# Peptides against a protein of PDB entry 2L2L: the designs that were tried, part 13

Target 1, 42 residues: chain A of PDB entry 2L2L
Amino acid sequence: SPEERERMIKQLKEELRLEEAKLVLLKKLRQSQIQKEATAQK

## One batch from the design tools (peptide; made by RFdiffusion4, then SolubleMPNN)

Design b2_p13_6_s1 (from b2_p13_6, 6 letters changed)
Fold by OpenDDE base, seed 4:
Structure b2_p13_6_s1 (fold): chain B 42 residues (1-42), chain A 13 residues (1-13)
Amino acid sequence: as target 1 above (42 residues)
Amino acid sequence: LEEVKAELQKLQE
């Protein structure tokens, strides 16, 4: 139904938002690891 | 770093 499609779109938008937030955090974590390695090699 | 890990854990709950 159109209502089931709207519910599915809302769910997929929330899943996408959570995965985007997770990706930002993982990128920050990776950058912090690279910085720690670069400071330990000096 | 620990803040980023704590935020990531909160998104997995």
Scores: peptide ipSAE 0.055, ipTM 0.652, DockQ to the pose 0.054
Fold by OpenDDE base, seed 2:
Structure b2_p13_6_s1 (fold): chain B 42 residues (1-42), chain A 13 residues (1-13)
Amino acid sequence: as target 1 above (42 residues)
Amino acid sequence: LEEVKAELQKLQE
């Protein structure tokens, strides 16, 4: 159904938004870990 | 770091 397709597209857009947010947070976490390691080696 | 970990945990619930 066109209505089922629209519901599925809305769900996939929300899943994409959550995975993009998670990716940004993981990149920040990784950067902070690298900075801690670089400061512990000096 | 703890704020970023807490926000990641909230996105996994």
Scores: peptide ipSAE 0.054, ipTM 0.651, DockQ to the pose 0.055
Fold by OpenDDE base, seed 1:
Structure b2_p13_6_s1 (fold): chain B 42 residues (1-42), chain A 13 residues (1-13)
Amino acid sequence: as target 1 above (42 residues)
Amino acid sequence: LEEVKAELQKLQE
């Protein structure tokens, strides 16, 4: 159904938004860990 | 770092 397809597209867009947000936060976390290790070696 | 962990926790609920 066109309505079922539209519901599925909305669900997949929300899932994509959450995964993009998680990816940004994980990249910041990784960068912070590398910086912490680099400062602990000085 | 703790802020980023708290934001990740909020996205997993």
Scores: peptide ipSAE 0.055, ipTM 0.652, DockQ to the pose 0.056
Fold by OpenDDE base, seed 3:
Structure b2_p13_6_s1 (fold): chain B 42 residues (1-42), chain A 13 residues (1-13)
Amino acid sequence: as target 1 above (42 residues)
Amino acid sequence: LEEVKAELQKLQE
């Protein structure tokens, strides 16, 4: 139904929002690793 | 770093 399609689109938008938030946290984690390696070499 | 790990864990629950 049109209402089932609308519910599915809302669910997929929420899943996308959570994966985008996870990607931001992983990028911050990776940057912190690079900074620790650069400070341990000085 | 530990805060970012805790936030990442919370998104996996």
Scores: peptide ipSAE 0.055, ipTM 0.652, DockQ to the pose 0.056

Design b2_p13_6_s3 (from b2_p13_6, 6 letters changed)
Fold by OpenDDE base, seed 5:
Structure b2_p13_6_s3 (fold): chain B 42 residues (1-42), chain A 13 residues (1-13)
Amino acid sequence: as target 1 above (42 residues)
Amino acid sequence: LEEVRAQLEKLQQ
C-alpha cells in the first residue's frame, strides 16, 4: 500500500542517517589515531 | 550504506 511504502521510506531514511553519522564518527576516530601516532613518534 | 541507498532509490521511483 502507499502507507506501507511511506513507512518503509521513513525507516530507510533513518537507517541511512544513522549509518552516515557512524561513518563520520569512524573517519574522525581514524584521523585522531593517525594524529596520536604522529605525536607519539616525536 | 550502499544497500540502504539502493533500496531508497527503488522505493522513490
Scores: peptide ipSAE 0.134, ipTM 0.748, DockQ to the pose 0.121
Fold by OpenDDE base, seed 2:
Structure b2_p13_6_s3 (fold): chain B 42 residues (1-42), chain A 13 residues (1-13)
Amino acid sequence: as target 1 above (42 residues)
Amino acid sequence: LEEVRAQLEKLQQ
């Protein structure tokens, strides 16, 4: 139904938002590790 | 991510 399709779109949009937020966090964590290694070598 | 994007694109057509 159109209402089921709209619910699925809303669910997938929220899943995409959460996965993108997780990806941003993992990129920040990776960058923090690289910076920590670079500062420990000085 | 790409799978969720592809599912959204398919449902928006």
Scores: peptide ipSAE 0.130, ipTM 0.746, DockQ to the pose 0.120
Fold by OpenDDE base, seed 1:
Structure b2_p13_6_s3 (fold): chain B 42 residues (1-42), chain A 13 residues (1-13)
Amino acid sequence: as target 1 above (42 residues)
Amino acid sequence: LEEVRAQLEKLQQ
């Protein structure tokens, strides 16, 4: 039904939002690790 | 991430 399709779109949009937020966090954590290693070598 | 994007695109057509 159109209502089932709309519910599925809303669920997938929330999943996409959570995965994008996780990806941003993991990229920041990786960058912070590289920066800590680069500062510990000086 | 890309699988979720592809599923959304298919449902928006």
Scores: peptide ipSAE 0.131, ipTM 0.747, DockQ to the pose 0.122
Fold by OpenDDE base, seed 3:
Structure b2_p13_6_s3 (fold): chain B 42 residues (1-42), chain A 13 residues (1-13)
Amino acid sequence: as target 1 above (42 residues)
Amino acid sequence: LEEVRAQLEKLQQ
């Protein structure tokens, strides 16, 4: 039904948002690790 | 991410 399709679209949009937020966090954590290693080697 | 995007595109057609 159109209502079921709209519910599925809303769910997939939320899943996409959560996975994008996770990717941003992982990129920040990775960059923080590289910076810590670079400062520990000096 | 890509699978979720592909599923969204399929449901928007």
Scores: peptide ipSAE 0.131, ipTM 0.748, DockQ to the pose 0.090

Design b2_p13_6_s4 (from b2_p13_6, 5 letters changed)
Fold by OpenDDE base, seed 1:
Structure b2_p13_6_s4 (fold): chain B 42 residues (1-42), chain A 13 residues (1-13)
Amino acid sequence: as target 1 above (42 residues)
Amino acid sequence: LEEVRKKLQELEQ
């Protein structure tokens, strides 16, 4: 039904938003590790 | 991410 399709679209948009937020967090964590290693070598 | 984007695109078309 059109209502089921709209619910599925809303669920996939929320899943996409959560996965994008997770990816940003993992990139920040990786960058923080590289910065800690670079400061420990000085 | 890419699979969720594909499923969303298939529903929005």
Scores: peptide ipSAE 0.121, ipTM 0.725, DockQ to the pose 0.121
Fold by OpenDDE base, seed 3:
Parts: C-alpha cells; structure tokens; sequence
Structure b2_p13_6_s4 (fold): chain B 42 residues (1-42), chain A 13 residues (1-13)
C-alpha cells in the first residue's frame, strides 16, 4: 500500500542517517589515532 | 550502507 511504502521510506532514511553518522565517527576516531601516533613519535 | 541507498532509490522511483 502507499502507507506501507511511506513507512519503509522513512525507516530506510533513518537507517541511512545512522550508518552515515557511524562512518563519520569511525573516520574521526581513525584520524585521532593517527594524530596521537604522529605526536608520540616527536 | 550502499544496499540501504539502493533500496531507498528503488522505492523513491
């Protein structure tokens, strides 16, 4: 139904938002680790 | 993530 399709679109948009936020956090964590290693070698 | 993007695109068409 149109209402089932709209609910599925809303769920997939929220899942996509959460996965993109997780990827941004993991990229920041990786960058922070590399920076910490580069400062510990000075 | 890419499979969620594909499913969303298929439903928005």
Amino acid sequence: as target 1 above (42 residues)
Amino acid sequence: LEEVRKKLQELEQ
Scores: peptide ipSAE 0.118, ipTM 0.724, DockQ to the pose 0.120
Fold by OpenDDE base, seed 2:
Structure b2_p13_6_s4 (fold): chain B 42 residues (1-42), chain A 13 residues (1-13)
Amino acid sequence: as target 1 above (42 residues)
Amino acid sequence: LEEVRKKLQELEQ
């Protein structure tokens, strides 16, 4: 039904938003680890 | 991510 399609679209949009937010966090954590290693070697 | 984007695109078309 059109209502089921709209529910599926909303669910996939929220899943995409959450996985993109997680990816941004993991990239920041990785960058912070590299920076900590680079500062610990000085 | 790519699978979610693909499924979303298939539903929005």
Scores: peptide ipSAE 0.119, ipTM 0.725, DockQ to the pose 0.089
Fold by OpenDDE base, seed 5:
Structure b2_p13_6_s4 (fold): chain B 42 residues (1-42), chain A 13 residues (1-13)
Amino acid sequence: as target 1 above (42 residues)
Amino acid sequence: LEEVRKKLQELEQ
């Protein structure tokens, strides 16, 4: 139904938003590790 | 992530 399709679109949009936020967090954590290693060598 | 994008695109067309 059109209502089921709309619910599925809303769920997939929220899942996409959460996975994008997780990728941003993982990139920040990786960068923080590299910076910590670079500062520990000085 | 890419599978979610594909499913969303299929439902928005």
Scores: peptide ipSAE 0.118, ipTM 0.725, DockQ to the pose 0.119

Design b2_p13_7_s2 (from b2_p13_7, 9 letters changed)
Fold by OpenDDE base, seed 3:
Structure b2_p13_7_s2 (fold): chain B 42 residues (1-42), chain A 13 residues (1-13)
Amino acid sequence: as target 1 above (42 residues)
Amino acid sequence: RLEEVKKKLQEMQ
């Protein structure tokens, strides 16, 4: 139904938002690790 | 997983 389709779109949009937020966090964590290693070698 | 979610969202639009 149109209502089932709308519910599925809302769920997929929220899942996309959460996966993108997780990817941003992992990229920041990786960058922080590289910076910490670069400062420990000085 | 991210690309699979994007693909499913595109198929529903």
Scores: peptide ipSAE 0.141, ipTM 0.755, DockQ to the pose 0.129
Fold by OpenDDE base, seed 4:
Structure b2_p13_7_s2 (fold): chain B 42 residues (1-42), chain A 13 residues (1-13)
Amino acid sequence: as target 1 above (42 residues)
Amino acid sequence: RLEEVKKKLQEMQ
């Protein structure tokens, strides 16, 4: 059904948004770890 | 998982 396809696209877009948000958080955490190590070596 | 979700979204577009 066209309506079922549209619901599935909306679900996949929301899942994509959540996985991208997790990736951004993990990148920020990694960067914070690198900065902490760089400040601990001074 | 992220790339699999992107692939599924492309197959639906």
Scores: peptide ipSAE 0.141, ipTM 0.754, DockQ to the pose 0.132
Fold by OpenDDE base, seed 1:
Structure b2_p13_7_s2 (fold): chain B 42 residues (1-42), chain A 13 residues (1-13)
Amino acid sequence: as target 1 above (42 residues)
Amino acid sequence: RLEEVKKKLQEMQ
């Protein structure tokens, strides 16, 4: 039904938002690791 | 996972 399709779109949009937030967190974690290694070499 | 979710959203537009 049109209502089931709208519910599925809303669920996929929330999954997209969560996966994007996870990607941002992992990129920040990676950058923090590189910075710690660069400061430990000084 | 991210690209699979994007693809599914595109298939439903």
Scores: peptide ipSAE 0.143, ipTM 0.754, DockQ to the pose 0.130
Fold by OpenDDE base, seed 2:
Structure b2_p13_7_s2 (fold): chain B 42 residues (1-42), chain A 13 residues (1-13)
Amino acid sequence: as target 1 above (42 residues)
Amino acid sequence: RLEEVKKKLQEMQ
């Protein structure tokens, strides 16, 4: 139904938002690890 | 997973 399609689109948009937020967090964590390693080697 | 979700969303539009 059109309503089922709309619900599925809303779910996929929320999953996209969560996976993008996770990717941003993981990139920040990786950068912070590299910075900590670079400061621990000094 | 991110690219799979993007692909599924595109298939629904």
Scores: peptide ipSAE 0.138, ipTM 0.753, DockQ to the pose 0.131

Design b2_p13_7_s3 (from b2_p13_7, 8 letters changed)
Fold by OpenDDE base, seed 5:
Structure b2_p13_7_s3 (fold): chain B 42 residues (1-42), chain A 13 residues (1-13)
Amino acid sequence: as target 1 above (42 residues)
Amino acid sequence: RLEKVKQELQELQ
């Protein structure tokens, strides 16, 4: 139904938002690892 | 800062 499609689109938009948030957090984690390695070599 | 990012990641899993 149109209502089932609207619910599915809302769910997929929330899943996408969560995956984008995870990607931002993983990029910050990776940057922090590189910075720790660069400070341990000095 | 790093521990906050790990916690936020755990809350999203």
Scores: peptide ipSAE 0.076, ipTM 0.696, DockQ to the pose 0.056
Fold by OpenDDE base, seed 3:
Structure b2_p13_7_s3 (fold): chain B 42 residues (1-42), chain A 13 residues (1-13)
Amino acid sequence: as target 1 above (42 residues)
Amino acid sequence: RLEKVKQELQELQ
């Protein structure tokens, strides 16, 4: 159904938004680990 | 800063 396809597209867009948010948090975590290692070596 | 990012990541999993 066209209505079932629209519901599926809305669900996939929300899943994509959550995965993009997780990726931003993981990048911030990785950057903070590298900074801690660089400050522990000084 | 790091602890807040870990908490936000745990809430999304």
Scores: peptide ipSAE 0.077, ipTM 0.700, DockQ to the pose 0.054
Fold by OpenDDE base, seed 2:
Structure b2_p13_7_s3 (fold): chain B 42 residues (1-42), chain A 13 residues (1-13)
Amino acid sequence: as target 1 above (42 residues)
Amino acid sequence: RLEKVKQELQELQ
């Protein structure tokens, strides 16, 4: 139904928002690891 | 800073 399609689109938008937030955290984690490695090699 | 990012990542898993 049109209502089932709308519910599915809302669920997929929330899932996408959570995966985007996770990707931002992983990028911050990676940057912090690279900085630690660069300071441990001096 | 790093430990906060690890905690926030664990809460999203």
Scores: peptide ipSAE 0.076, ipTM 0.698, DockQ to the pose 0.053
Fold by OpenDDE base, seed 4:
Structure b2_p13_7_s3 (fold): chain B 42 residues (1-42), chain A 13 residues (1-13)
Amino acid sequence: as target 1 above (42 residues)
Amino acid sequence: RLEKVKQELQELQ
């Protein structure tokens, strides 16, 4: 139904928002690991 | 800073 399609679109938008937030956090984590390794090698 | 980012990641999982 149109209402089922609208619910599915809302769910997929929330999943996308959460995955984008996770990706930003993982990129910050990775960058902090690289910086720690670069400082431990000096 | 890093610990806060790990906590925020854990709250989203």
Scores: peptide ipSAE 0.076, ipTM 0.697, DockQ to the pose 0.053

Design b2_p13_8_s1 (from b2_p13_8 with K4R E6K K9R)
Fold by OpenDDE base, seed 5:
Structure b2_p13_8_s1 (fold): chain B 42 residues (1-42), chain A 13 residues (1-13)
Amino acid sequence: as target 1 above (42 residues)
Amino acid sequence: LEERIKELREKIE
């Protein structure tokens, strides 16, 4: 059904948004670790 | 994680 397809697309878009937010967080955490190591060596 | 994001994008197209 076109309505079922629209519901599935909305769900997949929400899952995508959550995974993208998690990726951004992990990239920020990685960058913060590198910065902490670089400041601890000074 | 990046591969899972790619799979989700491919399902929305």
Scores: peptide ipSAE 0.208, ipTM 0.767, DockQ to the pose 0.824
Fold by OpenDDE base, seed 4:
Structure b2_p13_8_s1 (fold): chain B 42 residues (1-42), chain A 13 residues (1-13)
Amino acid sequence: as target 1 above (42 residues)
Amino acid sequence: LEERIKELREKIE
């Protein structure tokens, strides 16, 4: 059904948003680790 | 994670 397809697209968009937010968090965490290591070596 | 994001984008298009 067109309505079922729209519900599925909304769910996939929500999952995508959560996974993108997690990727941004992990990239920030990795950057913070590299910065801490670089400051501990000075 | 990046591959899963790619798969989700391909399903929404």
Scores: peptide ipSAE 0.207, ipTM 0.766, DockQ to the pose 0.791
Fold by OpenDDE base, seed 2:
Structure b2_p13_8_s1 (fold): chain B 42 residues (1-42), chain A 13 residues (1-13)
Amino acid sequence: as target 1 above (42 residues)
Amino acid sequence: LEERIKELREKIE
């Protein structure tokens, strides 16, 4: 039904938002690790 | 993660 499709789209959009937030966090953690290693070698 | 994000975008379109 149109209502079931709308519920499914809302669920997929929330899952997408959570995975994008996780990707941003992991990219920040990776960059912070590289920076920490580069500062420990000085 | 990047591939999973791509799959989710393709399902919303």
Scores: peptide ipSAE 0.208, ipTM 0.765, DockQ to the pose 0.785
Fold by OpenDDE base, seed 3:
Structure b2_p13_8_s1 (fold): chain B 42 residues (1-42), chain A 13 residues (1-13)
Amino acid sequence: as target 1 above (42 residues)
Amino acid sequence: LEERIKELREKIE
């Protein structure tokens, strides 16, 4: 059904948004760890 | 995680 397809697309878009937000958080955490190590060596 | 994001993009197209 067109309505079932629209519901599935909305669910996949929400899952994608959450996984992209998690990827951004992990990239920021990794960058913060590298910066802390670089400041502790000075 | 990046592979899961790719799979989700391919399902929305």
Scores: peptide ipSAE 0.205, ipTM 0.765, DockQ to the pose 0.755

Design b2_p13_8_s2 (from b2_p13_8, 5 letters changed)
Fold by OpenDDE base, seed 1:
Structure b2_p13_8_s2 (fold): chain B 42 residues (1-42), chain A 13 residues (1-13)
Amino acid sequence: as target 1 above (42 residues)
Amino acid sequence: LEKRIEELRKQIE
C-alpha cells in the first residue's frame, strides 16, 4: 500500500542516517590513527 | 577529537 511504502521509506532514511554517522566516526578514527603513526615516526 | 567521537556515539545510540 502507499502507507506501507511511506513507512518503509522512513525506516530506510533512519538506517541511512545511522550508517552515515558510523562512516563519519570511522573516518575520524582512521584519521587519528594516521596522525598517531606520523607522530610516532618523528 | 574525543568530544567529536562522543557526539558521534550519541548519534549511533
Scores: peptide ipSAE 0.068, ipTM 0.682, DockQ to the pose 0.054
Fold by OpenDDE base, seed 3:
Structure b2_p13_8_s2 (fold): chain B 42 residues (1-42), chain A 13 residues (1-13)
Amino acid sequence: as target 1 above (42 residues)
Amino acid sequence: LEKRIEELRKQIE
């Protein structure tokens, strides 16, 4: 039904939002590790 | 950086 399709689209949008937030967190953790290594080598 | 990582963790929970 049109209502089932709308519920599925809302679920997929929330899953996408959570995966984008995880990707941003992992990129910031990786950047922090590289910066700590670069400061320990000086 | 650490404060921003903690804010991002709370958005995933």
Scores: peptide ipSAE 0.070, ipTM 0.684, DockQ to the pose 0.053
Fold by OpenDDE base, seed 5:
Structure b2_p13_8_s2 (fold): chain B 42 residues (1-42), chain A 13 residues (1-13)
Amino acid sequence: as target 1 above (42 residues)
Amino acid sequence: LEKRIEELRKQIE
């Protein structure tokens, strides 16, 4: 139904929001690790 | 960095 489709779209938008937040966190952690490794090798 | 990690954790919760 149109109502079921709207519920599914709302759920998928929330899942996307959480995965985008997780991706930003992981990118910041990865950058920090690379910087720490580059400073430990000098 | 730590403050920003904590803010991002609160967005994933």
Scores: peptide ipSAE 0.069, ipTM 0.685, DockQ to the pose 0.054
Fold by OpenDDE base, seed 4:
Structure b2_p13_8_s2 (fold): chain B 42 residues (1-42), chain A 13 residues (1-13)
Amino acid sequence: as target 1 above (42 residues)
Amino acid sequence: LEKRIEELRKQIE
């Protein structure tokens, strides 16, 4: 139904928002690790 | 960095 499609779109948008937040967190953690390794090798 | 990590954790919860 149109209502089922709207519910599915809302759910997929929330899942996408959470996965984007996880991706940003992981990128920041990875960057921090690389910076710590680069400072520990000096 | 730590403040930004905490803000991102609160978005995943």
Scores: peptide ipSAE 0.071, ipTM 0.684, DockQ to the pose 0.055

Design b2_p13_8_s3 (from b2_p13_8, 4 letters changed)
Fold by OpenDDE base, seed 4:
Formats: C-alpha cells, sequence, structure tokens
Structure b2_p13_8_s3 (fold): chain B 42 residues (1-42), chain A 13 residues (1-13)
C-alpha cells in the first residue's frame, strides 16, 4: 500500500537520523581517546 | 555504522 510505504520511509528516516547521531558521537569519542593517548604519551 | 547508514539510504531512495 502507498500508506505502508510512507510509514516504512518515515521509520527508515528516523533510524537513519539515530544512526547518524550515533556515528557523530562515536567519531567524537574516538577523537577524544586518541587525544587522551597522545597527551598521556607526553 | 557507516555500512548501516548506507543500507538505510538505499532503502529510502
Amino acid sequence: as target 1 above (42 residues)
Amino acid sequence: LEERIQKLKELIE
């Protein structure tokens, strides 16, 4: 159904936004870990 | 995560 397709697209868009937010958080966490390791080696 | 994001983009197009 066109309505089922629209519901699925809305769910996939919300899942995409959550995964993009997680990816940004993990990239920031990784950068913070590398910076902490680089400061602990000085 | 990047692979999962790409799979979700392909399902929305």
Scores: peptide ipSAE 0.027, ipTM 0.545, DockQ to the pose 0.828
Fold by OpenDDE base, seed 5:
Structure b2_p13_8_s3 (fold): chain B 42 residues (1-42), chain A 13 residues (1-13)
Amino acid sequence: as target 1 above (42 residues)
Amino acid sequence: LEERIQKLKELIE
């Protein structure tokens, strides 16, 4: 139904938003790990 | 730094 399609689109948009947020956090985590390793070698 | 890394892990899990 049109209502089922609208619900599915809303769910997929929220999933995409959460995965984009996780990807930003993973990039920040990786950068912080590289910085920790670079400071531990000095 | 370690506390920030831990908080980031908990938000990804």
Scores: peptide ipSAE 0.036, ipTM 0.569, DockQ to the pose 0.042
Fold by OpenDDE base, seed 2:
Structure b2_p13_8_s3 (fold): chain B 42 residues (1-42), chain A 13 residues (1-13)
Amino acid sequence: as target 1 above (42 residues)
Amino acid sequence: LEERIQKLKELIE
């Protein structure tokens, strides 16, 4: 139904938002690790 | 820095 399609679109948008948030966290984690390694080599 | 790395791991798990 049109209502089932709208519910599916809302769910997929929330899943996308959670994956984008996870990607931002992973990028910050990686940056913090690289910074730790760069300070340990000086 | 280590505390921030640990907090970020706990948010991804």
Scores: peptide ipSAE 0.036, ipTM 0.567, DockQ to the pose 0.039
Fold by OpenDDE base, seed 3:
Structure b2_p13_8_s3 (fold): chain B 42 residues (1-42), chain A 13 residues (1-13)
Amino acid sequence: as target 1 above (42 residues)
Amino acid sequence: LEERIQKLKELIE
């Protein structure tokens, strides 16, 4: 139905938002690890 | 820095 499709689109948009937030956290984690390694070598 | 790395791991696990 049109209502079932609208619910599915809302769910997929929320899943995409959560995966984008997770990707931002992983990028910040990686950057912080590289900075720690660069400071431990000095 | 280490505390921030740990907090970021706990949010991703």
Scores: peptide ipSAE 0.036, ipTM 0.566, DockQ to the pose 0.040

Design b2_p13_8_s4 (from b2_p13_8, 5 letters changed)
Fold by OpenDDE base, seed 2:
Structure b2_p13_8_s4 (fold): chain B 42 residues (1-42), chain A 13 residues (1-13)
Amino acid sequence: as target 1 above (42 residues)
Amino acid sequence: LEERIKKLRELIE
């Protein structure tokens, strides 16, 4: 159904948004860890 | 995670 397809697309868009937000957070956490290690070695 | 994001984009297009 066109309505079922629209619901599925909305669900996939929300899942994509959550996974992108998680990726950005993990990249920031990794960068923060590298910076902390670089400052702890000085 | 990046590969999962890629697959989700391909399903929305």
Scores: peptide ipSAE 0.190, ipTM 0.734, DockQ to the pose 0.718
Fold by OpenDDE base, seed 5:
Structure b2_p13_8_s4 (fold): chain B 42 residues (1-42), chain A 13 residues (1-13)
Amino acid sequence: as target 1 above (42 residues)
Amino acid sequence: LEERIKKLRELIE
């Protein structure tokens, strides 16, 4: 039904939001590792 | 992770 489709879209949007938040965290962690290596070489 | 995000976007469009 249109209502079931709308519920599924809302669930997928929430899953997408959580996966995007994990990606941002992993990108920040990677950047922090690169910065730590660059500061340990000085 | 980026590929999973891409697949989720394709399911919402």
Scores: peptide ipSAE 0.193, ipTM 0.737, DockQ to the pose 0.785
Fold by OpenDDE base, seed 4:
Structure b2_p13_8_s4 (fold): chain B 42 residues (1-42), chain A 13 residues (1-13)
Amino acid sequence: as target 1 above (42 residues)
Amino acid sequence: LEERIKKLRELIE
């Protein structure tokens, strides 16, 4: 159904938003680790 | 994670 397709697209968009937010958090965490290592070596 | 995001984008388009 067109309505079922729209519901599926909305669910996939929400899953995508959550996974993108998680990726941003992991990238920030990785950057913070690299910065801590770089400051501990000075 | 990035590959999962790519697959989710391909399903929405």
Scores: peptide ipSAE 0.191, ipTM 0.735, DockQ to the pose 0.781
Fold by OpenDDE base, seed 3:
Structure b2_p13_8_s4 (fold): chain B 42 residues (1-42), chain A 13 residues (1-13)
Amino acid sequence: as target 1 above (42 residues)
Amino acid sequence: LEERIKKLRELIE
């Protein structure tokens, strides 16, 4: 039904938001590790 | 993770 499709789209949008937030966190963590290693080599 | 995000985008479009 149109209502079932709307519920599924809302669920997929929330899942996408959570996975994008995890990706941003992992990219920041990786960048902080590289910066820490570059500072420890000086 | 990036491949899962791509598949989720393809399901919303």
Scores: peptide ipSAE 0.191, ipTM 0.736, DockQ to the pose 0.781

## One batch from the design tools (peptide; made by RFdiffusion4, then SolubleMPNN)

Design b2_p14_1_s1
Fold by OpenDDE base, seed 1:
Structure b2_p14_1_s1 (fold): chain B 42 residues (1-42), chain A 14 residues (1-14)
Amino acid sequence: as target 1 above (42 residues)
Amino acid sequence: STEEKLKKAEEELK
């Protein structure tokens, strides 16, 4: 139904928002690791 | 929730 489709779209948008937030955190963690390695090698 | 875990992980990365 149109109502079921709307509910599914809302759920998928929330799942996407959470996965985008995880990706931002992983990018920050990766950058911090690279910076720590670069400072430890100096 | 997954959202609560993400908020906690964000605070640990500041």
Scores: peptide ipSAE 0.048, ipTM 0.649, DockQ to the pose 0.029
Fold by OpenDDE base, seed 3:
Structure b2_p14_1_s1 (fold): chain B 42 residues (1-42), chain A 14 residues (1-14)
Amino acid sequence: as target 1 above (42 residues)
Amino acid sequence: STEEKLKKAEEELK
């Protein structure tokens, strides 16, 4: 059904948005770890 | 919500 296809596209867009947010969080965590290591060596 | 947990964790990493 066209209505079922539209609902599936909306669900996949929301899943993609949440996975992108997780990826940003992991990148920030990695940067924070590198900065803490760089400050601990000074 | 998973979204709310991600938002809180993002604020703690700033």
Scores: peptide ipSAE 0.048, ipTM 0.650, DockQ to the pose 0.029
Fold by OpenDDE base, seed 2:
Structure b2_p14_1_s1 (fold): chain B 42 residues (1-42), chain A 14 residues (1-14)
Amino acid sequence: as target 1 above (42 residues)
Amino acid sequence: STEEKLKKAEEELK
């Protein structure tokens, strides 16, 4: 039904929001690791 | 929860 499709779209948008937040966090973790390695080598 | 796992990982980055 149109209502079932709308519910599914809302769920997929929430899943996308969580995966985008995860990607930002992983990028911050990677950057923190690179900075720690760069400071340990100097 | 996936959101709870993200909050825990954010706390470890502080």
Scores: peptide ipSAE 0.049, ipTM 0.653, DockQ to the pose 0.029
Fold by OpenDDE base, seed 4:
Parts: structure tokens; C-alpha cells; sequence
Structure b2_p14_1_s1 (fold): chain B 42 residues (1-42), chain A 14 residues (1-14)
């Protein structure tokens, strides 16, 4: 059904938004680890 | 919510 397809697209868009937010968080975590290592070496 | 947990964890990493 076209209505079922629209519901699936909305669900996949929300899942994508959450995975993008997780990816941003992991990138920030990685950067924080690199900065902590760089400050510990000074 | 998973979204609320992500927002909190993002704020703790600033």
C-alpha cells in the first residue's frame, strides 16, 4: 500500500536521524579521547 | 527516550 510505504519511509527517516546523532556522539567521544591523550603527553 | 540520552551524553562531551 502507498500508506504502508509512507509509514516505512517515516520510520526509516527517524532511525537514520538517531544513527546520525549516535555517529556525532562517537566522533565527539573520539575527539575527546585524542585531546586527553595529547594533554597527558605534555 | 534514546534521543534524550543522546542529547545528555552530547552535552557531557562539550
Amino acid sequence: as target 1 above (42 residues)
Amino acid sequence: STEEKLKKAEEELK
Scores: peptide ipSAE 0.047, ipTM 0.648, DockQ to the pose 0.029

